Peptides against a protein of PDB entry 3B8E. Designs and how they scored, part 44

Target 1, 230 residues: chain A of PDB entry 3B8E
Amino acid sequence: PFLIFIIANIPLPLGTVTILCIDLGTDMVPAISLAYEQAESDIMKRQPRNPKTDKLVNEQLISMAYGQIGMIQALGGFFTYFVILAENGFLPIHLLGLRVNWDDRWINDVEDSYGQQWTYEQRKIVEFTCHTPFFVTIVVVQWADLVICKTRRNSVFQQGMKNKILIFGLFEETALAAFLSYCPGMGVALRMYPLKPTWWFCAFPYSLLIFVYDEVRKLIIRRRPGGWVE

## One batch from the design tools (peptide; made by RFdiffusion4, then SolubleMPNN)

Design b1_p12_4_s1 (from b1_p12_4, 7 letters changed)
Fold by OpenDDE base, seed 2:
Order: structure tokens, then C-alpha cells, then sequence
Structure b1_p12_4_s1 (fold): chain B 230 residues (1-230), chain A 12 residues (1-12)
């Protein structure tokens, strides 16, 4: 998000406070819960990792985590961001390069895509209105990410949802996201304005995409052991 | 200082 903010000079899509709420709040318990996941049924049939040649974090893992899943997650967040701004008169193309004028307190006549002028205060309200839905979008896509991380090779349907700590983590992150989104005073304290409940559904296609993508990946791995995807 | 911190926190 921040790289695109700099490169495209768009209004800030996700605040630092919301990023911290993701990294330290919503993602912590889910991440820890993976340590309690049951071993895959075929784990004893796999050769041990060679600690001299095989990195724990390899290029494939980086590609999967950051290059594939992370990009889908980012796209989900940006989709929500662009939808909110478009509903407020700012089409995606119009946002390119707008940051300089957007962040200038002395410019009170920034035009949207329809020629409506926006004061600095109005623009900041819209910007902060994007932060909470972006945050919630990330939480919703993290549901899928957490579920796909349960296994390396087996389908989630083969592994099942037996990890009670993971289930607790999913509820905890959701409850925390709801608390941060709807608790009175969070708009003032964290610049997290309350979102309409409908915004939770904006991430669902991306969450489903992540899940389907990983299940297809795992299916390919199971059908072609020793291929480029392992 | 508070204004700069707010601007920095707004920049962040």
C-alpha cells in the first residue's frame, strides 16, 4: 500500500495506525495458532530438509507469500479503497498524482472527477473513511490466508478444521476488527471511522480467490510431486 | 513540536 502511495502519488490508502493494528493486533493470534496445527498425513513420508542446502525461507516461499498471495491481498485492499473514493466522486485515474494537492491544507478547491470542489477537511474525512474498510478488507483476506497456511500439500478439506486455537484466532481477529471499526471514540483515537457493514463483503471475492488459488496449487503439487511448485 | 509530530503522524 505505501509503495503505491509513493509511486502513484495517490491519497493515503491505509494509515500507519491501521497497519499496526494488523501487524500487532489482528494477525498475531492467528499466526501463533499455526504452531498448533496438526501435522499433514504425509509428513512422515517426506525427506528431512537438508539444513546446508535448503533454506527455511526459499524463493518459492517468498514468491508465494509476497509475490502471489500478498499481491492478491493488496489488490483486495486497493479495490475497496478505489470503490470508496469512486463513490465519493474520485475515479481511480483521477487519483494519480493527486496526493500533492490532496495533502495541501491551503488548497480547498481540489476537484473530483465530476468537477466538485473539496475542502481539505472534506478530503481528510474521505481519506480516513477509507482506512477502516481497507483494514477490514485485509482481515477478511487474512481469513483465507490463515486457512491456506494450515497445510503445504494437503487440501484444507483433507486436513479439516480441527485446530481449536486457529478457530479461536479467526474469531479473535474478527472481533478485534469489529471492535476497532465500531467502538465509539475510535474515529478520534485511531482515525478509524466506522464503516457500513456492507464493506465487509467487498473482500469476499478476493478471499475466495486466495482460497481457490491455493487449493489449485496444492492439487497440482499432489498430482505432480517434484515439480517447480514444491 | 506537537504540530510537527502531528504532521509526521499524518505523513506516516
Amino acid sequence: as target 1 above (230 residues)
Amino acid sequence: REKRLREFLEFL
Scores: peptide ipSAE 0.006, ipTM 0.356, DockQ to the pose 0.023
Fold by OpenDDE base, seed 1:
Structure b1_p12_4_s1 (fold): chain B 230 residues (1-230), chain A 12 residues (1-12)
Amino acid sequence: as target 1 above (230 residues)
Amino acid sequence: REKRLREFLEFL
């Protein structure tokens, strides 16, 4: 998000506070829950990792985590961001290069795509109105990310949802996201303005995409062991 | 208090 903010000079799509809420709030319990996941049925048929030759974090894992899943997550967030700004009169093309004027508190006549003038305060309200849905979008795509992380090779349908701590983590992160989004005063305290409940659904296609993508990947790995996808 | 918090959050 921040890279696109700099490169495209768009209004800030996700605030630092919301990033901290993700990293310290919504991701921590789910990540810990994976330590309690049941071993895959075939784990004892796999050779132990050679600590001298096999990297714990390999190029494939980096490609999967950052290059594939992370990109889908970012696309989901940006989709939500662009939709909200478009609904408020700022089309995506108009946002390019707008950051300088957007962030200038002395400019109170920034025009939207329809020629409507926006004060600095109005612009910041819209910006912060984007932060919460972006955050919620990340939480919703993290549901899929957490579920796909249950297994390396087996389908989630083969593994099942028996990890009660993971289920608790999904509820906790969702409850925390709802609390941060709708609790009175969060707009002032965290710059997290409340979102319409409909915005939660904006992330669902991307969450489903992550899930389907990983299940297809795992299916390919199971059918073609030793392939470039493993 | 809200103004100070806003200013602090603007500084962050």
Scores: peptide ipSAE 0.011, ipTM 0.379, DockQ to the pose 0.023
Fold by OpenDDE base, seed 5:
Order: C-alpha cells, then structure tokens, then sequence
Structure b1_p12_4_s1 (fold): chain B 230 residues (1-230), chain A 12 residues (1-12)
C-alpha cells in the first residue's frame, strides 16, 4: 500500500496509526492461535524437512504470502479506498499525482472530478474516512487468511474448526476492529472516523477469493504431490 | 519535547 502511495502520488490510503493497529492489535492473537492448531491427518506420511537443503522460509512460501495472498489483501483495501473516494467525487484517474496538492494545507481549492472545490479540512476528513474502511477490509480478508493457514495440504473442511483459541482470535480481532471504528474519540485519537456498516461487506468478495484460491491450490497439491505449487 | 511530540502526533 505505501509503495503505491509513493509511486502513484495518491492520497494516503492507509494511515500509519492504522497500520500499527493491524500489526500490534488485530494480527497478534490470531497468529498465536495457530500454535494451538491440531496436526494434519497426513503429517506422518510426509518426509521430514532436510535442515541442510530445505529452508524454513522458501521461495514458494514467500510467493504465497507476499506475491499471492498479500496482493489480494492489498487489492481489497484499494478497492474500498477507490470506491469511497469515487462516492465523494474523486475518480481513480483523478487521484494520480494529486497527493502533493492534497497534502498542502495552503491549497483550499483542490477540484474533484466534477469541478467541486475541497478545502484542506474537507480533504483530510475524506482521507481519514478512507483509513477506517481500509483497515476493516484488511481485518475481513484476514479472517480468510487465518482460516487457510490452519493447514498446508488438507482442506479446511477436512481439518474442521475445532481450535477454540483460533475462534476466540477471530472474535477478538473483529471486536477490536469495531471498537477502533466506532468508539467515541477515535477520530481525534487515531484519525479513524466511523464507517457505515455497509463498508464491512465490501471486503467479502476478496475474503471469499482468498479462501477459494487456497482451497483450489491445496486440491491441486493433493492430486499432484511433488508439483511446483507445494 | 512535548511540542515536538504534539507536532509529530499531528503529523501522524
């Protein structure tokens, strides 16, 4: 997200404080919960890792985590961001290069795609209004990410949802996201303005996409063991 | 230091 902000010179899609709330708030308990997951039923049929040749973090894991799942998460967040800005008069094409004028406190006549002028204060309200739905979008796609991380090869339907700590993590991150989004004073303290409840649903297609993509990947691995996809 | 912290928090 931050790389696109720099390269495209668009208004800030996700605030630094919001990123900290993800990294230190919503992601910690879910990540810890994976340590309590039951072993896959076929684990004893797999050869142990060779510590001399096999890295703990391999190119396939990096490709999956950053190149595939991380990109789908980023696309979900940016989709929400562009929809909110478009509803407020800023079409995606108009956002390219707009950051310099957007962040200038002395420019109070920035035009949107329809010729409406926006003051600095109005622009910052819209920007901070984007940060909260982007954050919530990340939390919603993280539900799918957490669930797919339960297994490496078996389907989630084969593994089941028996890990009570993981279920607690899903509720905790959702409750924290709701608290940060709707608690009075969060707009001043964290620059997180309240979002309409409808914005929670904008991420659902991307969450479903992550889940379906990983289940298809795991299905391919089960049908073709030793393939380049594992 | 408090002024710089406030400015930093306003910058954030």
Amino acid sequence: as target 1 above (230 residues)
Amino acid sequence: REKRLREFLEFL
Scores: peptide ipSAE 0.010, ipTM 0.337, DockQ to the pose 0.019
Fold by OpenDDE base, seed 4:
Structure b1_p12_4_s1 (fold): chain B 230 residues (1-230), chain A 12 residues (1-12)
Amino acid sequence: as target 1 above (230 residues)
Amino acid sequence: REKRLREFLEFL
């Protein structure tokens, strides 16, 4: 989000505080929960990793985590952001380069895509209205991300949902997201304005896409062991 | 300092 904010000079899609809430709030318990995941049923049939040649974090893992799953997550967040701004009269093309004028408190006549003028206060309300749905979108796609991280090769349906700590993590991150989204005063404290419950569903296609993508990937690995997808 | 902090918090 922040890279696109700088490169495209768009209004801030996700606040620094909301990013910290993801990194320190919603992601920590789920990430720790993976340490308690049961070994895959075929783990004893695999050759042990060579600690000298095989890195724990390899290029394939980085490519999958940041290049594939992370991109789908980012697309989900930006989709929500662009939809909200478009509903408020700011089409995606009009947002390019708008940051400078958007963030200037002395400019009270910033035009939208339809020629409507927006005051600084009105623009900031719309901006902060984007932060919460973007954050919630990330949490919803993280459900899928966490579930796919349970296994390297086996389907989630083969592994099952036996990790109680992971289940707790899913509920914790969801409860925290709901708390941050709907608790009175969060608009002032965190610049997170309340979102309509319907915005939670905006991320579901992306969460499903992540899940289906990974299950297909794992299916390919199972059918073609030793392929470049592994 | 308080003005900069407020501006920073308003930026956040």
Scores: peptide ipSAE 0.006, ipTM 0.362, DockQ to the pose 0.022

Design b1_p12_4_s2 (from b1_p12_4, 8 letters changed)
Fold by OpenDDE base, seed 2:
Structure b1_p12_4_s2 (fold): chain B 230 residues (1-230), chain A 12 residues (1-12)
Amino acid sequence: as target 1 above (230 residues)
Amino acid sequence: RKKKLEEFLKYL
């Protein structure tokens, strides 16, 4: 989010406080829960990792985490951001380069895509209105990310959902997201304005995409062991 | 310095 904010000079899509709520709040319990995941049924049939040649974090894992899944997550967040701004008169193309004028408190006549003028206060309201739905979108795509991280090779349908700590983590992150989104005073304290419940569904296509993508990947690995996808 | 701090606080 922040890199695109700098490169494209768009209004801030996700606040620093909301990022901290992801990194320290919603991600921590789910991430710890993976340590309690049941071993894959075929783990004892695999050769031991060679600690000299096989890195624990390899280029393929980095590509999956940051290059592929991370990009899908970011796309989900940005989709929500662009939809909210478009509903408020700011089409995606119009946002390019707009940051300089957007963030200037002395400019009270910033035009939207339809020629409507926006005061600084109005612009900040719509900006902060984007933060909470973006945050919730990340949480919803994290459901899929956490579920796919249960296994490296086996399907989630083969592994099952037996990890009670992971299930608890999913509920905890969802409850925390709901608390931060709807608790009175969060708009003042965290600049997290309440979102319409419909915004929770904006991320579902991306969560499904992540899940399907990884299940297909795992299917390829199972059918072609030792391939470049493993 | 105040402007930079205000700018930073806009992103909080």
Scores: peptide ipSAE 0.000, ipTM 0.319, DockQ to the pose 0.024
Fold by OpenDDE base, seed 3:
Structure b1_p12_4_s2 (fold): chain B 230 residues (1-230), chain A 12 residues (1-12)
Amino acid sequence: as target 1 above (230 residues)
Amino acid sequence: RKKKLEEFLKYL
């Protein structure tokens, strides 16, 4: 989010404090929960890792985590951001390069895509209105990311949802997201204004996309062991 | 390092 803010000169999609809440709040318990996942049924058929040659984090894992899943997560967040701004009169094309004028407190006549003038205060309200839905979108997409991380090769349907700590992690991150989104005073403290409950559903297609994509990937690996996808 | 990088890339 922050790199696109700089490169495209768009209004800030996600606040720095909200970013810290993702890193330190919503991601920690889910990540710890994966340490308690049951071994896959085929693990004893795999050769032990050679600690001299085999990296714990290989290029394939980086490519999947950052290049594929991370891009889908970013697309989900930015989709929500662009929809909110478009509903408030700012079409995506109009946001390109707008940051300089958007962040200038002395400019009180910034025009939207329809010629409506926006004061600095009004623009900042809209910007902060984007932060909470963007955050919630990331959390909803993280549900799918956590679930797909349960297994390397087996389908989630083969592995099942037996890890109680993972289920607790999903509940905890959701409860934290709801708390940060709706607790009185969070708008002032974190610049996270309350979102309409409908914004939670904007992320669901992206969560489903991640889940389907990973299940298809795992299916290909199971059908063609030793392929370039493994 | 991987968790930190995943965390960092979530901010990108």
Scores: peptide ipSAE 0.000, ipTM 0.285, DockQ to the pose 0.024; fails the geometry check
Fold by OpenDDE base, seed 5:
Structure b1_p12_4_s2 (fold): chain B 230 residues (1-230), chain A 12 residues (1-12)
Amino acid sequence: as target 1 above (230 residues)
Amino acid sequence: RKKKLEEFLKYL
């Protein structure tokens, strides 16, 4: 998010406080819950990692986590951001280079794509209105990410949803996201304005995409052991 | 440093 904010010079898509709420709030309990996941049924049929040759964090894991899943998460958040701004009169092309004027408190006549002028206060309300749905989009996509992390090779349908701590983590992160989004005073404290319930559904296609992508990846690994996808 | 942090937190 922040790299695109700098490179494209667009209005801030996700606030620093909101990022901290993800990293320290919504992700902690789900991540801990994975330590309680049952071993895969075929784990004893796999060769042990060679500690001299095999890195704990390999290039394939980095590529999967940051290059694939992390990019799909970012795309989901940015999709939500662009839709909200477009509904408020700012088309994606018009946002390029707009940050300098957007963040200037003395400019009260920033034009949207339809020639409507926006005051600094109005622009900041719209910006903060984008932060909450972006955050919620990340949480909804993280549901899929957490579920796919249950296994390395087996399908989630083979493993099942037996980890009660993981299920608790999914409810906890969702309840925390709802609390941060709708609790009175969060607009002042965290600059997170309430979102319409319909915005929760904007992330579902991306959550489904992550789930399907990983299940297909795992299917390929099961059919072709020792391939470059592993 | 505390005032700068409070100012930074106000700009956050």
Scores: peptide ipSAE 0.000, ipTM 0.350, DockQ to the pose 0.019
Fold by OpenDDE base, seed 4:
Structure b1_p12_4_s2 (fold): chain B 230 residues (1-230), chain A 12 residues (1-12)
Amino acid sequence: as target 1 above (230 residues)
Amino acid sequence: RKKKLEEFLKYL
């Protein structure tokens, strides 16, 4: 998110308080829950990792986590961001390079894509209105990410949902996201304005895409072991 | 300190 904010000079898509709420709040318990996942049924049939050649964090894992799944998550967040800004008169093309004028408190006549002028306060309301739905979008795609992380090779349908701590993590992150989104005073305390319940559904296609993508990847690995997709 | 944290946070 922040890299695109710098490169494209767009209004801030995700606030740093919201990023901290993701990293320390909604992602922590789910990540810990993976330590309690049952071993895959085929794990004892796999060759042990060679500690001299096989890194715990290899280029394939980084490519999958950040280059594939992380990019789909970012696309989901940015989709929500662009939809909200478009509904408020700012088309995606008009946002390119707008950051400098957007963040200037002395410019009170920033035009949208339809020629409407926006004061600094109005622009910040719209920006902070984007932060909460972007955050919720990340939480909704994290549901899929957490579920796919249960296994490396087996389908989630083969592994099942037996990890009670993981199920608790899904409820915890959702409850925390709802609390941060709807609790009175969060708009002042965290600059997270309340979102319409409909914004929770905006991320569902991307959550489904992550899930389907990983299940297809795992299916390919099962059918063609030792391929470049592993 | 709050402004620096907010500024640091702005870059995250």
Scores: peptide ipSAE 0.006, ipTM 0.383, DockQ to the pose 0.024; fails the geometry check

Design b1_p12_4_s3 (from b1_p12_4, 10 letters changed)
Fold by OpenDDE base, seed 3:
Structure b1_p12_4_s3 (fold): chain B 230 residues (1-230), chain A 12 residues (1-12)
Amino acid sequence: as target 1 above (230 residues)
Amino acid sequence: SEEKLKKLLEIL
């Protein structure tokens, strides 16, 4: 989010405090829960990792996490961001390069895509209105990410949802997201303005996309062992 | 300061 904010010079899509809430709040319990996942049925058929040659975090895992899944997560967040700004009169094309004028307190006549002028205060309200939905979008997409991380090769339908700690993690991150989105004072404290409940559903297509993508990937791996997809 | 925390949070 911050890289695109700098490169595209768009209004800040996700607040810094909100990013900390993701990194320290919503991600920790789910990540820890994966340590309690049951072994895949075929794990004992695999040779032990060679600690001298085989990295625990390999390039393939990084490519999957950051290059594929992370990209889909980012796209989901930005989609939500662009929809909110478009509903407030700022089309995506108009946001390019707008940051300089957007963040200037002395410019009170920034025009939207329809020629409406926005004061600095009004612009900051709409910016902070984007932070909460972006955050919630990340959490909703993380549901799928956590579920797909349960296994490397087996389908989630083969593995099942037996990890109670993982289920607890999903509830915890969702409860935290709801708390941060709706608790009084969060707008002042975290610049997270209240979220319309409908915005929770904006991320669902991306969550589904991640899930389907990973299930298809795992299916290909099962059918073609040793392929480039593994 | 709130600004330093904000900057640290921006980097993260």
Scores: peptide ipSAE 0.015, ipTM 0.449, DockQ to the pose 0.023; fails the geometry check
Fold by OpenDDE base, seed 4:
Structure b1_p12_4_s3 (fold): chain B 230 residues (1-230), chain A 12 residues (1-12)
Amino acid sequence: as target 1 above (230 residues)
Amino acid sequence: SEEKLKKLLEIL
């Protein structure tokens, strides 16, 4: 999000505080819960990792985490961001290069795509209104990400949802996201303004996409062991 | 600010 903010000179899609809430709040308990996941049914049929040649973090893991899943998460967040701004009169093409004028408190006549003028205060309200849905979108996409991380090779349907700590983590991160989104004073404290509950559903297509993508990937791995997808 | 927020939430 921050890289696109700099490169495209768009209004800030996700604040630093919201990023910290993701990294230190919503992601910690779910990540810890993965340590308690049950072994895959076929794990004992696999050869042990060679500690001399096989890295714990390899290029495939980095590619999967950052290059694939992370990109889908970012796309989900940006989709929500662009939808909200478009509903408020700012089409995506109009946002390019707008940051400089957007962040200038002395410019109170920034025009949207329809010629409506926006004061600095109004612009900051809509910006902070984008932060919460972007954050919520990331959390909703993280549901799918956490679930797919349960296994390397087995389908989630084969592994099942037996990890109670993981289930607790999903509820915890959701409850925390709801708390941060709707608790009185969060707009002042965290610059996270409340959103309509309907915005939670904006991320669902991306969560589904991640889930389907990973299940297809795992299916390919199961059908073609030792392929380039593994 | 609260009134402006309410108006924006009516548009969203």
Scores: peptide ipSAE 0.000, ipTM 0.333, DockQ to the pose 0.063
Fold by OpenDDE base, seed 1:
Structure b1_p12_4_s3 (fold): chain B 230 residues (1-230), chain A 12 residues (1-12)
Amino acid sequence: as target 1 above (230 residues)
Amino acid sequence: SEEKLKKLLEIL
């Protein structure tokens, strides 16, 4: 998000505080919950990792986490961001290069795609209105990420959802997201303005996409062990 | 107070 903000000079799609809420608030409990996941049924049939040759974090895992899943998450967030701005009169093409004027408090006549003038305060309200849905989109996508991380090879349907701590993590991150989105004063304190409940559903296609993608990936790995998809 | 806090947080 921040790289696109710099490169495209668009209004800030996700604030630093919201990033901290993701990294420290919503991700911690889910990540810890994975330590309590039951072993895959076939884990004892696999050879032990060679600590000298087999990295714990390899290029394939980095490619999967950052190059694939992370990109889908970012796309989901940006999709939500662009839709909200478009609903407020700012089409994606109009946002390119707009940041300088957008962030200037002395410019109170920034035009949207329809020629409507926006004051600095109005623009910041719209910007902060984007931060919350972007954050919520990430949380909703993280549901899928957490679920797919339960296993390396087995389908989630084969592994099941028996980890109560993981389930608690999903509720915790959701409750935190709801708290940050709807608690009075969060708009001032965290620049997270209240979100229409319908915007939670904006992320669901991306969560489903990640889930389906990973299940297909795991299916390919099961059918073709040692392939490039592993 | 909210407006003042908002202005302060805008600087931050």
Scores: peptide ipSAE 0.005, ipTM 0.390, DockQ to the pose 0.024; fails the geometry check
Fold by OpenDDE base, seed 2:
Structure b1_p12_4_s3 (fold): chain B 230 residues (1-230), chain A 12 residues (1-12)
Amino acid sequence: as target 1 above (230 residues)
Amino acid sequence: SEEKLKKLLEIL
């Protein structure tokens, strides 16, 4: 998100404080919970890894986790961001290069895509209105990401949801997201304005997409072991 | 390079 903010010079889609809330708040317990996941049923049938050649985190895993899943997460967040801004008169194409004028407190006549002039205060309200839905979108997508990270090869349906700590993590991150989104004072403290509950559903297609994508990937791995998908 | 790429992707 922050790279796109810099490169495209768009209004800030996700605040730095909000990013910290993801990294230190919502992701921490779920990430720890993965350490308690049950081994895959076939793990004992595999040859032991060669510590000299077989990295714990290989290029394929990095590509999957950060290159593919991370991009889908970002797309979900940006989708929500662009929808909110479009509903407020700022079409995606109009946001390109707008950051400089957007962040200038002395410019009170920034035009939207429809010629409506926006004061600095009005623009900042819209910007901060985007932060919470973007954050919530990430959390909702992380539900799927966490679940798919349980296994490398087995389907989630084969593995099951036996890890109680992971289940607790899903509830914890959701509760924290709700707290940060709706607790009084969060708008001032974190620049996270409350969102309508309907915005939680905007992320569901992306969560489903990640889940389906990973299940298909795992299915391919099971059918063709040793492929480039592994 | 991998670590730099990882950090870059975390910021994305």
Scores: peptide ipSAE 0.000, ipTM 0.309, DockQ to the pose 0.023; fails the geometry check

